# Designs tried in a protein design run: peptides against a protein of PDB entry 4PN1. Part 200

Target 1, 261 residues: chain A of PDB entry 4PN1
Amino acid sequence: KIEMNFLNKPIVPDTTKVISNFLTHYLITEPVEHVEIEAKLGTLIDLETQNRFEFPVMNETILNPEFNLRTRFESDMTASEHKYLNEFLNQAFRDSQKPGRLPFAYKHTKQVDLFYETEDNSRDKIRVSKNQSDNQVLACVKKRRVADLFLYCPNDAFDIRISISDELPVSMPSGNQQPSLTRLKDRVGYVHQEIKIDLTKTTQNDPVYDTTERHELEVEFGNIADLRDRAQKAKDGMEAPLFRRVQLFMDNVRILRREHS

## One batch from the design tools (peptide; made by RFdiffusion4, then SolubleMPNN)

Design b1_p28_1_s1 (from b1_p28_1, 13 letters changed)
Fold by OpenDDE base, seed 1:
Structure b1_p28_1_s1 (fold): chain B 261 residues (1-261), chain A 28 residues (1-28)
Amino acid sequence: as target 1 above (261 residues)
Amino acid sequence: MNEEFLAALNPELVALQKEFLAKREAER
């Protein structure tokens, strides 16, 4: 007979605990009403060298925000890397349709985001999202970044930013306001076990600058209500459901960050 | 990991996050 360990009980990795506590704070303790929780693949860049930072660690680690590490996070990747990940996810989608597997759902969305300045706070822009095909308004929100956790992943192609955001629904801008910025988004979404994986190509037209293109991959919790319920149970002393959900999320992130062209 | 230590991380983490965000906003 083989046992898991000398207690014969599951053990939870520190990473899972730290992330779970982080999420619990913004789900339960100081709850964000319209919370979005996502992980983006990218690179922690040393501000001095403008290259990927080399932290003195040998594995995945959550960075302590207390330390000014003189880094920025770039959530962009090359077109080649983005294409590779798309092909990888397409294959994963196909394989998941086989008997005995849980299938992916797939969605392709094209939208335009219009950004408007606000009178009250020039830093917080109103985003109006429209469907490109029929110009239907999909959302009008003010997105506020609430918190970030950065994971340095020295053994993988990408570092990770986990972000808590508040997407506050707001009224449409006045008809006299012109958008300060327009972005086209081409998004391919894959959903597996209520975890959403999005590949997004963003095109920005600047009247002064050349068209810029960005390639992003994000992993998002697709069922916030369930996650909040799990977080509440964790606060009440039953942590296992939350830990399992966070572990699943992080395993998906870990798969993706190891893939590159 | 000590459960007591993990529990203590929450208030500290929140404070650090607020400071971190404030610093980033000041630098932009």
Scores: peptide ipSAE 0.000, ipTM 0.208, DockQ to the pose 0.074
Fold by OpenDDE base, seed 3:
Structure b1_p28_1_s1 (fold): chain B 261 residues (1-261), chain A 28 residues (1-28)
Amino acid sequence: as target 1 above (261 residues)
Amino acid sequence: MNEEFLAALNPELVALQKEFLAKREAER
């Protein structure tokens, strides 16, 4: 007879536990009301070298936020990498439509984000999102970044930033207010088991730097209510449901961060 | 606009999803 280990019980990877605790903090302990939880693929850049950060580890490593590592995170990737990921996800979508699989959902959206300064000159801008086709208002929010957790992934094409944000619904800006920034977003979204994977091309016109284009891939928890319930159960001593959900999320992230053109 | 990104977009996926959902509904 073969057993899993000397206790013959499943164990949870430490990464899963650390991330679960991080999420639980902002879901339950110090709860963010309108929480968005996403992972972005990108690169940890060493501020001194302007190259990818080199850390003396050999695998996926959560960086301790208490230490200033003199890094920045760049969520941009090349158009080629983005295309490759799109093709990869398209194939995954097709394969998931087969009998015996759980299907992906797919959505293609084109929106314009208009950013407005607040009357109090706060750093947080109001974002009005509109559908590009009919200018219908999709959302009006004030987004605040609450926390970040960085994963250095030396063996993969991308590093990861997990972000906690607060997306507060707010009233539309006054009709006389002009946007300080306009951003076009072309987004293809894939949803599998309530985990959302978005490929986004963002175009921004800057008077000084001309038109900038960014290519981003993000993975988001699509069911925050369920996640919060799982986090509450974890606080109550039943961690398994949360760990399973975080493991699912991270496995999807791990698949994607290994893909490159 | 990045032509390479745009070329990666597959509008067929929406159709495929609709077809799949329709088939699944018909089988119920």
Scores: peptide ipSAE 0.046, ipTM 0.577, DockQ to the pose 0.010
Fold by OpenDDE base, seed 2:
Structure b1_p28_1_s1 (fold): chain B 261 residues (1-261), chain A 28 residues (1-28)
Amino acid sequence: as target 1 above (261 residues)
Amino acid sequence: MNEEFLAALNPELVALQKEFLAKREAER
């Protein structure tokens, strides 16, 4: 008979614990009211070399935020990488429709985001999101970045930023205000087991800067209420449900960051 | 916010890290 280990009990990877604790802090301990939790694929750039960050580790590593590593995170990828990931996800979608599998859901959206300065000149801008086809207002929010957790992934095509954001619903800006920034978003979304995977092409029109295009992939927790419930249970001493959900999320992220053209 | 998070999770580690950084600064 083979046992799992010398205790014959499941063990949770440290990565899962650290991320779970990070999430629990902003879900329960210091709760963010309108929390968004996403992982973006990208590259940790060393500010000194302007190349991908090199850290003396050989595998996926959560970076300690207390250390200033002189890095920036670039969430952009090449058009070819983005296309490859789209094709990959399309295949995964098709395969998931087979009997015995849990199916993906698919959605394509085209959105315009208009950013407005706040009256108090706060760093946070008001974002008005509209559907490109009918100009219907989809949302009006003030998004605040609360925290980031970076994963350096030396063996994979991408590094990861897990972000906690607060999306506060706010009133529409006054009709006399002009947007300081406009973004066109072409988003292809895949949902599997309430984990959202979005491929987004963003065109940004800035009055000061030239038009920029970005290609992003993000993975988001689609059911925050469930996640918060799991985090509460973890605080109450039952960690397993949270660990399982975080593991699922991270496995999806790990699959995606390993894929490249 | 990240500092607060770390302090909540590992106060002893945070203290050690601060001590380490302080020593490094003193060596400069």
Scores: peptide ipSAE 0.007, ipTM 0.229, DockQ to the pose 0.158
Fold by OpenDDE base, seed 4:
Structure b1_p28_1_s1 (fold): chain B 261 residues (1-261), chain A 28 residues (1-28)
Amino acid sequence: as target 1 above (261 residues)
Amino acid sequence: MNEEFLAALNPELVALQKEFLAKREAER
């Protein structure tokens, strides 16, 4: 019989522990009420060089948020990369429909996001999301970015930003308010084991700049209640359920960030 | 959601999704 290690016990990767602790903080310790937790694929750009960030590491590395690294994160990819990922996920979807597998769910959504300034001139904008086909209001939220955790991935096509956001449901803006920004979103969503994978094409009309198209891939925890329960259990001394869920999430992210055209 | 439009984009995926949803409803 082969054993896993000299203790014959599972070991949790340090990355999983760090991320789990990060999530637990914003789920339990300083709880965000309407929390959204997502990972975006993109590129860490060094502000000094304007090139991809270079750090003296050879693998996936969580950057310490306490250090100002003078980087920006670009949550964008080329159209070809986005297409490749779409084809990859389509194949994964098809394969998951086979007997003995857990199936993906698929959803295609076209929406318009209207952004409104808040009365208090806060940095937080109200986002009204509408279905493009019938203008039905899908959501009205005030989204606040709470925290980010960056993963530098020198061996992969993309770096990762894990974001904690608060999506507070709010009332619709007054009819007298004009949107400060309008975005068209074409989103292809895949759900597997309550983890959402979204490919989004965003078209933004800027009055000053030409229409820009952004291509994003996001991985989101689809069951926050379950995640919060797992985080609470972790605080109570039972960490394994949380670690398993975070590991699953990160494995999906790791698969995706390695794929490129 | 314009099902016709979706079908035009990814007809195979839409078909598979419909089949999946139908199976799930039948199991409820």
Scores: peptide ipSAE 0.029, ipTM 0.496, DockQ to the pose 0.010

Design b1_p28_1_s2 (from b1_p28_1, 12 letters changed)
Fold by OpenDDE base, seed 4:
Structure b1_p28_1_s2 (fold): chain B 261 residues (1-261), chain A 28 residues (1-28)
Amino acid sequence: as target 1 above (261 residues)
Amino acid sequence: MNEEFLNSLNPELVELQKEFLEERKKKE
């Protein structure tokens, strides 16, 4: 007979605890009202070398946000990488439709995002999202980035940024306002166990710069209410439900970032 | 749902993936 360890009990990885605490802070302690929590695949760039950041570590490492590491995060990948991930997820989708599995849901969305300056000249812009097919307004929000947590992943193709954002629903801009920026988004979304995985191609037309395209992959908590409930329970002394949910989230992220490596 | 999914795939991404796989195969 084999036991898991000398206590014969499951152990929670330190990474799970750190992330759980990070999330709990912005869910419960200093609660963000309209919180969005997502992880993006990308690259930590060392501002000094302009290459991928190198830390003297050998595995996934959460960077301490209290320190300025003189890095930037590029939430982008090549078209080829993006395509590969799409096929990978398509296969995962197909496999999940088999008996005995929990199925993926899939959604393909083409939208246009219009960004407007706020009347109060705040740094935050109003984003109006419309469906490209019928111009139906999907959302009108003021999005504020609240916090980031960076994971350096030396063994994988991508590093990770976990972001806390506040997406405050706001009224539509006045009809006289012109958008300062327009972005086209082609998004394929996969949902499994209320975890959203989105592949997004973003096209931006800049009058000064050539049309720029970005290819992004993001993983998002699809059920914030449930997550908040779990976080509250954690504050009340029952941490297991939150840890399980964070573990699921991170395992999905880990699967994805290991592709192409 | 599977049929609908397959029909909803981004053709550009699908094509790019094929190209990527072909390039990888050439390098092997």
Scores: peptide ipSAE 0.025, ipTM 0.466, DockQ to the pose 0.015; fails the geometry check
Fold by OpenDDE base, seed 1:
Structure b1_p28_1_s2 (fold): chain B 261 residues (1-261), chain A 28 residues (1-28)
Amino acid sequence: as target 1 above (261 residues)
Amino acid sequence: MNEEFLNSLNPELVELQKEFLEERKKKE
């Protein structure tokens, strides 16, 4: 008989523990009320060279936020990469419909995001999202970025940013206010086991700069209440449910960041 | 090119999802 290790018990990867602790902090210790937790695929750019950051590691590495590495994160990819990922996810969707599998859910949305300045001239803008087809309001929120965790992935096409955000529901701006910024979003969403994967094409018209297009892929925890419950159990000494959920999330991210044309 | 591509494939996936959901309901 072969055993998995000398204890013959599952072991939790260190990456899973570090991320779990990071999430637990913003779910339980210093809780964010309307928390959004997502991972974006992109590239860590060295501010000095303007090229992809190079660090003396050979595999996926969580960067310590206490150290200034003089980097920025670009959450963008080429149109070709975006197309490839779309085809890949379409195939995954089809395969998941087979007997014995858990199926993907799929949704396509085209929306307009309107950004409004706040009365107090705060840095946070109010975002009103509307459906392009019928102009129905989908959401009205003020979003604040709370924390980021960066993963350097030297063996993959993309690096990863895990972000904690606070999305506060707010009242609609007064009818006399004009938006300071308008963005068009074309989004295809895939949901599997309450993990949401979104491919988004964003178009922004800037009066000073030409129309810019951005192609993004994001992975989000679709059930925050369940995740918060798991994090609380972890604080109470039962860590396994949280570790399993974080492992599932990260495995999905790892699959996606390896795919390229 | 990407927008046209997305628009061409999405209707098919929506229809597939509807079909599979209907089949699952019949088996319950």
Scores: peptide ipSAE 0.028, ipTM 0.593, DockQ to the pose 0.010
Fold by OpenDDE base, seed 5:
Formats: structure tokens, C-alpha cells, sequence
Structure b1_p28_1_s2 (fold): chain B 261 residues (1-261), chain A 28 residues (1-28)
């Protein structure tokens, strides 16, 4: 008989604890009402060198937000990388449909996002999302970035930004108001165990500048209510359910950030 | 992007996906 360790009990990685605490803060302690929690694959860029940041660590490391490391996060990848991930996820989807597995769900969405300035000239813009096919409104929200947690991943193709946002549903802008920005989004979504993985191609047209295209991969907690419940239990001293969910989330992220052609 | 991936699935797999989505919605 083999045991897990000398205590024969599961052990929680420190990364899981740190992230769990981070999430608990914004789920329970200072709760964000309409919270979105996502991890984006990208690159931590050193502002001095404009290259990928180099920190003296050898593995996945959560950067302390108390330190100004003079970095920016670029949530973009090449079309080739994006394509590879799409193919990878397609295969994962197919494999998950086999007996004995938990299946992926797949959804393809094409939408246009219209951004509007707020009346109070706040930093936050109103985003109206419409389906490209029939122009039906999918959502109208004011998204506020609440907090970020950055993971430096020197051994992987991508670094990670975990973001907590408040997506406040708001009324549609006045009919006389023109959007300040329009973006086309082509999104392929994969859902497994209520973790959503999205590959998004964003196209932005500028009348003066050339059309820009961005390729993003994001991993999102699909069941916030469950996550909040787990976080509450964690605050009450039962941390295991939250740790398990966070670990699942991070394992999915880790799989994805390691994939490259 | 594989835009036609879902439609390329056989009817059985499509149905399986529907069941999964329904189950997820119940948990949300």
C-alpha cells in the first residue's frame, strides 16, 4: 500500500494558498459584486529592456504586488501559437468525449464590442457586446479592473496574469452616443468542469492606423457562486474545497502555458 | 480558428455536449 506522504494526507502547494487567499479577499473580505476571475496567458515585459522580464527564480512564481518591478503584461501571442492552442484544445475536446471522461463543451462566438465613454468621464468604459450575426445585444457592462496577480513562469512559453474584475451590468448608452472604440471578437470557448478556456481573436480597425489583430487565451472560473461558497468556507476554516478548485484551475492554466509548437 | 469544429462532430457527440451544458447550467 502506497501513501501520499508521511502524513498520508494531501498537501496544498504554496501557489494554491496564495491564489486562494487572493481570491478570498475579493470574493468574501471585500467582495466584488459582479466578479469575473480570469487568467490570461501572456508575457511579463521588462520596461527597461522591453524584453521578457527576468527574475532570479527557476520556476512558477507569484510576483509580490507590493514591489514595483517595472513590468507590463502583454496578453498577446502569435497567430501560430494561437492556432496551436486551438488544435490542442480541439484534440482535448475530442478525447474528453470518450466514455469514462468528463466532456468538454464547445462554443464559438463572434461578437462586436462597442465601447462608450461614461457620463462622468470615468476611466471605466461601458462595453456593449453584440452578436455579429444578428446584432443582438449580448451584454452591456461597465468593467472595472479590481486587482491583478502576476505569475512569472520562466520554464513555460507564457507568463500568467490572474485578474479580478467587476462587470457591472449597466443600462445601454444613449442612442445619440457614438462608440469611442469598436472591436470584433472571434472567440472559441472550451468548458471543462466549469472552467472556461477561451481563445479570442480580436480585430480593431482604426481609420488612421492599420488594422490590428490580437490573439489571447484566457482561463476563467465558470461558476462564481460555487467559488464564492468555497471561499466562504475557507474563511470559516474549511479550506480544502477552495484549494481543490484553485488547484484545478491552475493545473489547467499550467497545461496551457506549456503548450507550444 | 476552427470555426466548424462543433458542426463536424457526429450527432452522438453533439448530444453529449448538450447534456454537459445543461448539467453545468444547473450548477451555476
Amino acid sequence: as target 1 above (261 residues)
Amino acid sequence: MNEEFLNSLNPELVELQKEFLEERKKKE
Scores: peptide ipSAE 0.030, ipTM 0.630, DockQ to the pose 0.011
Fold by OpenDDE base, seed 3:
Structure b1_p28_1_s2 (fold): chain B 261 residues (1-261), chain A 28 residues (1-28)
Amino acid sequence: as target 1 above (261 residues)
Amino acid sequence: MNEEFLNSLNPELVELQKEFLEERKKKE
């Protein structure tokens, strides 16, 4: 018989542990009430060179947030890359419908996001999301970025930002207020095993700047309640369920970040 | 263009999903 290792037990990659601990902190230790946890594909940019950041590592690595590396994260890709990923996910969707597989769910949405300044001029804006077709309000929230974790991926097309956000439901702004910013979002969403993958084209019109388009891919934990439960169990000494869920999430991210046109 | 792709090809996927869901229901 062949054993997995000298303990004959599964071993958890260090990356999984680090991410799991990061999530546990904001799920359990200092809990964010309306937490959103997502990974975005993009590029770590060196502020000095304005090119992709280069670090002396040979594989996926989590950057220590305590070190100021003088980088910014650009959560964007080319239209060609975005198209390729869309085609890739479409094929994955089709393949998952075959017998013996767990199927993807798919949804295409077009929405407009209206951003409003708060009365106290706080940094956080109120976002009102509406369906483009009927102008129905989908959500009204105040989103705050709580924490980021960056993964440098030298062997892949994209680097990764994992973000913890708080999306606080708030009342609609007064009818006399005008939005400070409007964004159109065309989003195709794929859900597999409660992991949500979104391809989003965002169009922003600025009176001062030309119309800008962004192409983003994000991977999100679709079941926060389950994730929080797993994190609680991990805090209580049973880490396996959380590790498995994080591993699933990261494997999906790893698949996607390797794809390019 | 990506815009054309998002607007033209993805709607087909929605229909495909409906078809697959219907087929799955028939097998259940």
Scores: peptide ipSAE 0.031, ipTM 0.640, DockQ to the pose 0.010

Design b1_p28_1_s3 (from b1_p28_1, 10 letters changed)
Fold by OpenDDE base, seed 1:
Structure b1_p28_1_s3 (fold): chain B 261 residues (1-261), chain A 28 residues (1-28)
Amino acid sequence: as target 1 above (261 residues)
Amino acid sequence: MNKEFLEALNPELVELQKEFIEEREKKK
């Protein structure tokens, strides 16, 4: 007879615990009302060298936010990497349609985001999102970044930023206002077990600068109400449901950050 | 990020983290 360990109980990875605590704080302790929780693939850049940051660790590591590491996070990848991930996810989608599997859902969206300055010149802009095909308004929001948690992943192609944002619905800007920024988004979305995986190509037209293109991959919790319920249970002493959900989320992130051509 | 957040992340390591931060700042 074999046991899991000397207690014969499941062990939760430390990374899962730390992330779970992070989420619990902004879901329950200091709750964000219109919370969005996502992980983006990218690169931690050393501000001094402008290269990928080098930290003396050998595996996935959550960085302590109190340490001034003099880094920035670039939520971007090459077009070839983005294409590879798209092909990978397409295959995963197809395989999930087989009997005995839980299927992916798939959605392709093209939208334009118009950014407007607020009357009080606040740092946060109003974003109006419209469908590119019919110009219908999809959303009008003011998005505030609340917190970030960075994972340095020395063995993988990408580092990770987990971000918590408040996406506040707001009224449309006045018809006399001109957008300060226009952004085209081509998004391919995959959903599996209420975890959203989005590949986004963003094109930005700047009147002063040449058109810039960005390629992003994000993983998002698709059921915030369920996640909040799990976080509340964790605060009440039952942590297992939250840990399982965070583990699922992180395993999906780990799969994706290891895939490269 | 606030102190409450840091304590929530690693409640058992708060004191050690403070020590490491202080040591790092001294080396700058």
Scores: peptide ipSAE 0.028, ipTM 0.416, DockQ to the pose 0.272
Fold by OpenDDE base, seed 2:
Structure b1_p28_1_s3 (fold): chain B 261 residues (1-261), chain A 28 residues (1-28)
Amino acid sequence: as target 1 above (261 residues)
Amino acid sequence: MNKEFLEALNPELVELQKEFIEEREKKK
């Protein structure tokens, strides 16, 4: 007879516990009202070498945020890597349409984001998002970065930043105000089991800086209400539903960060 | 960083660290 372990009970991976606790804090303990939770693929850059940081670890590792590691996170990849991931996700989409599978949903969007300074001179900008085709306003929000959790992934092409943000809906800026920054976004979105995967090509025009182009991949929790409910249950002593959801999220992230051109 | 943030991430580890520190102080 074979058992799972000497207790014959499932064991939750430590990574899942740490991330679950991180999410619970900002969902329940110090709740962010309009929370966005996403993981971005990118690279932890050593500020001294300007190369990918090298930590003395051999696998996926959550970095302790208490330590100033003298790193920055670059949420960018090459056009080739981005194209490869797009092709990979397209194949995953096709395969998911087969009988017995849960299908992906697909959406392609083109939008322009206009950033405005706030009257209170806060560091947070107002973002007005518009559809490129008809200039219809999609959203007007003030986004505040609340917290980050970094995963160093030495065996994979990308490191991970999990971010907690507050996206507060706000009124449109005054008609006399000019945007300080404009971003064109070409976004391909894939949704599977309420987890959203976005490939985004961003062109940024800054009046002061040169035009920059970025290629980003992000994974987002598509059902925050459900996640908050799971986090509340975890706080009340029933952790399994939250752990399962976080595990699903992280498995999707792990699949994506292992793929490279 | 906020102490509360670290406690939220790894409450069990924080407790183990406290126990370890307390034991060291008792041996001094």
Scores: peptide ipSAE 0.036, ipTM 0.445, DockQ to the pose 0.113
Fold by OpenDDE base, seed 3:
Structure b1_p28_1_s3 (fold): chain B 261 residues (1-261), chain A 28 residues (1-28)
Amino acid sequence: as target 1 above (261 residues)
Amino acid sequence: MNKEFLEALNPELVELQKEFIEEREKKK
């Protein structure tokens, strides 16, 4: 008979523990009320060189936020990379419809995001999201970034930013207010086991600057209530359910960040 | 990022890492 290790007990990877503790903090210890938890694919850029950041590690590592590494995160990819990932996810969707698999759900959404300044000139803008086809209001929120956790991935095409955000529902801006910024979003969404994977093409028209396009891939926890329950259990000493959910999330992220055109 | 969270992760390692960074910056 083969055993797992000399204790014959499962062991949790250190990355899973660190991320789980990070999530538990903002779910339970200092809870964010309208929490959004997502991972974005992108590149850590060295502010001095304007090239990809170089860190003396050989594998996936969580960067300590106490270190001022003089970096920025670019949550963007090329159109070619984005297209490749779309084709990859389409194939994964098709394969998941086979007998014996758990199926993906798929949704294509075209929306416009309108950003409004607040009366108090606060840093956080009000975002009104509308469906492009019928102009129906989908959401009106004030989004605040609460925390970021960066993963440097030297062996993969992308680095990762895990973000905690607070999406506070707010009243619609007054009818006399004009948006300060408008963004068009073309989003294809894939959902598997309540983990949401979104490919988004964003177009922004600036009167001063040329039209800019961004291509983003994000992975989001689709069931926050379940995640919060798991985090509470972890805080109470039962960590396994949270670890399993975080491991699933990270495995999906790891699959995606390795793909390139 | 919350200081309490960082301290809860690995207090001893966090302190050692800070010392390491400070020493490295002095050598530049």
Scores: peptide ipSAE 0.029, ipTM 0.353, DockQ to the pose 0.305; fails the geometry check
Fold by OpenDDE base, seed 4:
Structure b1_p28_1_s3 (fold): chain B 261 residues (1-261), chain A 28 residues (1-28)
Amino acid sequence: as target 1 above (261 residues)
Amino acid sequence: MNKEFLEALNPELVELQKEFIEEREKKK
């Protein structure tokens, strides 16, 4: 008979615990009402060198934000990397349709995001999202970034930012208000076991800045209610369900960040 | 996760960090 370890009990990686605690805080302790929890693939840039950040670690590491690392996170990749990931996910999608597998769901959306300044000049802009095909309003939200957790991944193509955001539904801006920013989004979304994987091509037209194109990949918890329930159970002493969900999420992230063109 | 660490997870710290760097660059 094979046992898992000398206790014959599951052991939870420390990374999973830290992330779980992070999520629990913003799900339960100081609950964000309209929480979005996503991981973005990108690069930690050392502001001094303008190169990828180098830290004396040899594996995936949650960075302690108490340290002034003088970094920024760039949630972007090359078009070739993005294309590769799209092809990779397409193949994963196809493979998941086979008997005995849990299938991916797929959705392709094109939307325009219109950003409006708030009256209080808060950093949080109102985002009106519309479907490009029929101009239907999909959402009108004030998105606030609540917290970030950065994972430095020296062995992988990408570093990770896990973000907690509050997407507060708000009323539509007045008809006389002009958007300060317009963003076109071409998004392909893959959903597997309620984990959302989105590849997004964004074109931003800024009246002040040149048109910028970004290629982003994000992984999102697709069932916040379930996650909140798991977090509550964890707070109550039953951590395993939360750990399992976080592990699943992170494993998907880990798969993706290892893929490169 | 301790309270101090949780507070440190605020994105505003990243902005403060940027401001600090910008100020240092101005002093050069």
Scores: peptide ipSAE 0.008, ipTM 0.316, DockQ to the pose 0.081; fails the geometry check

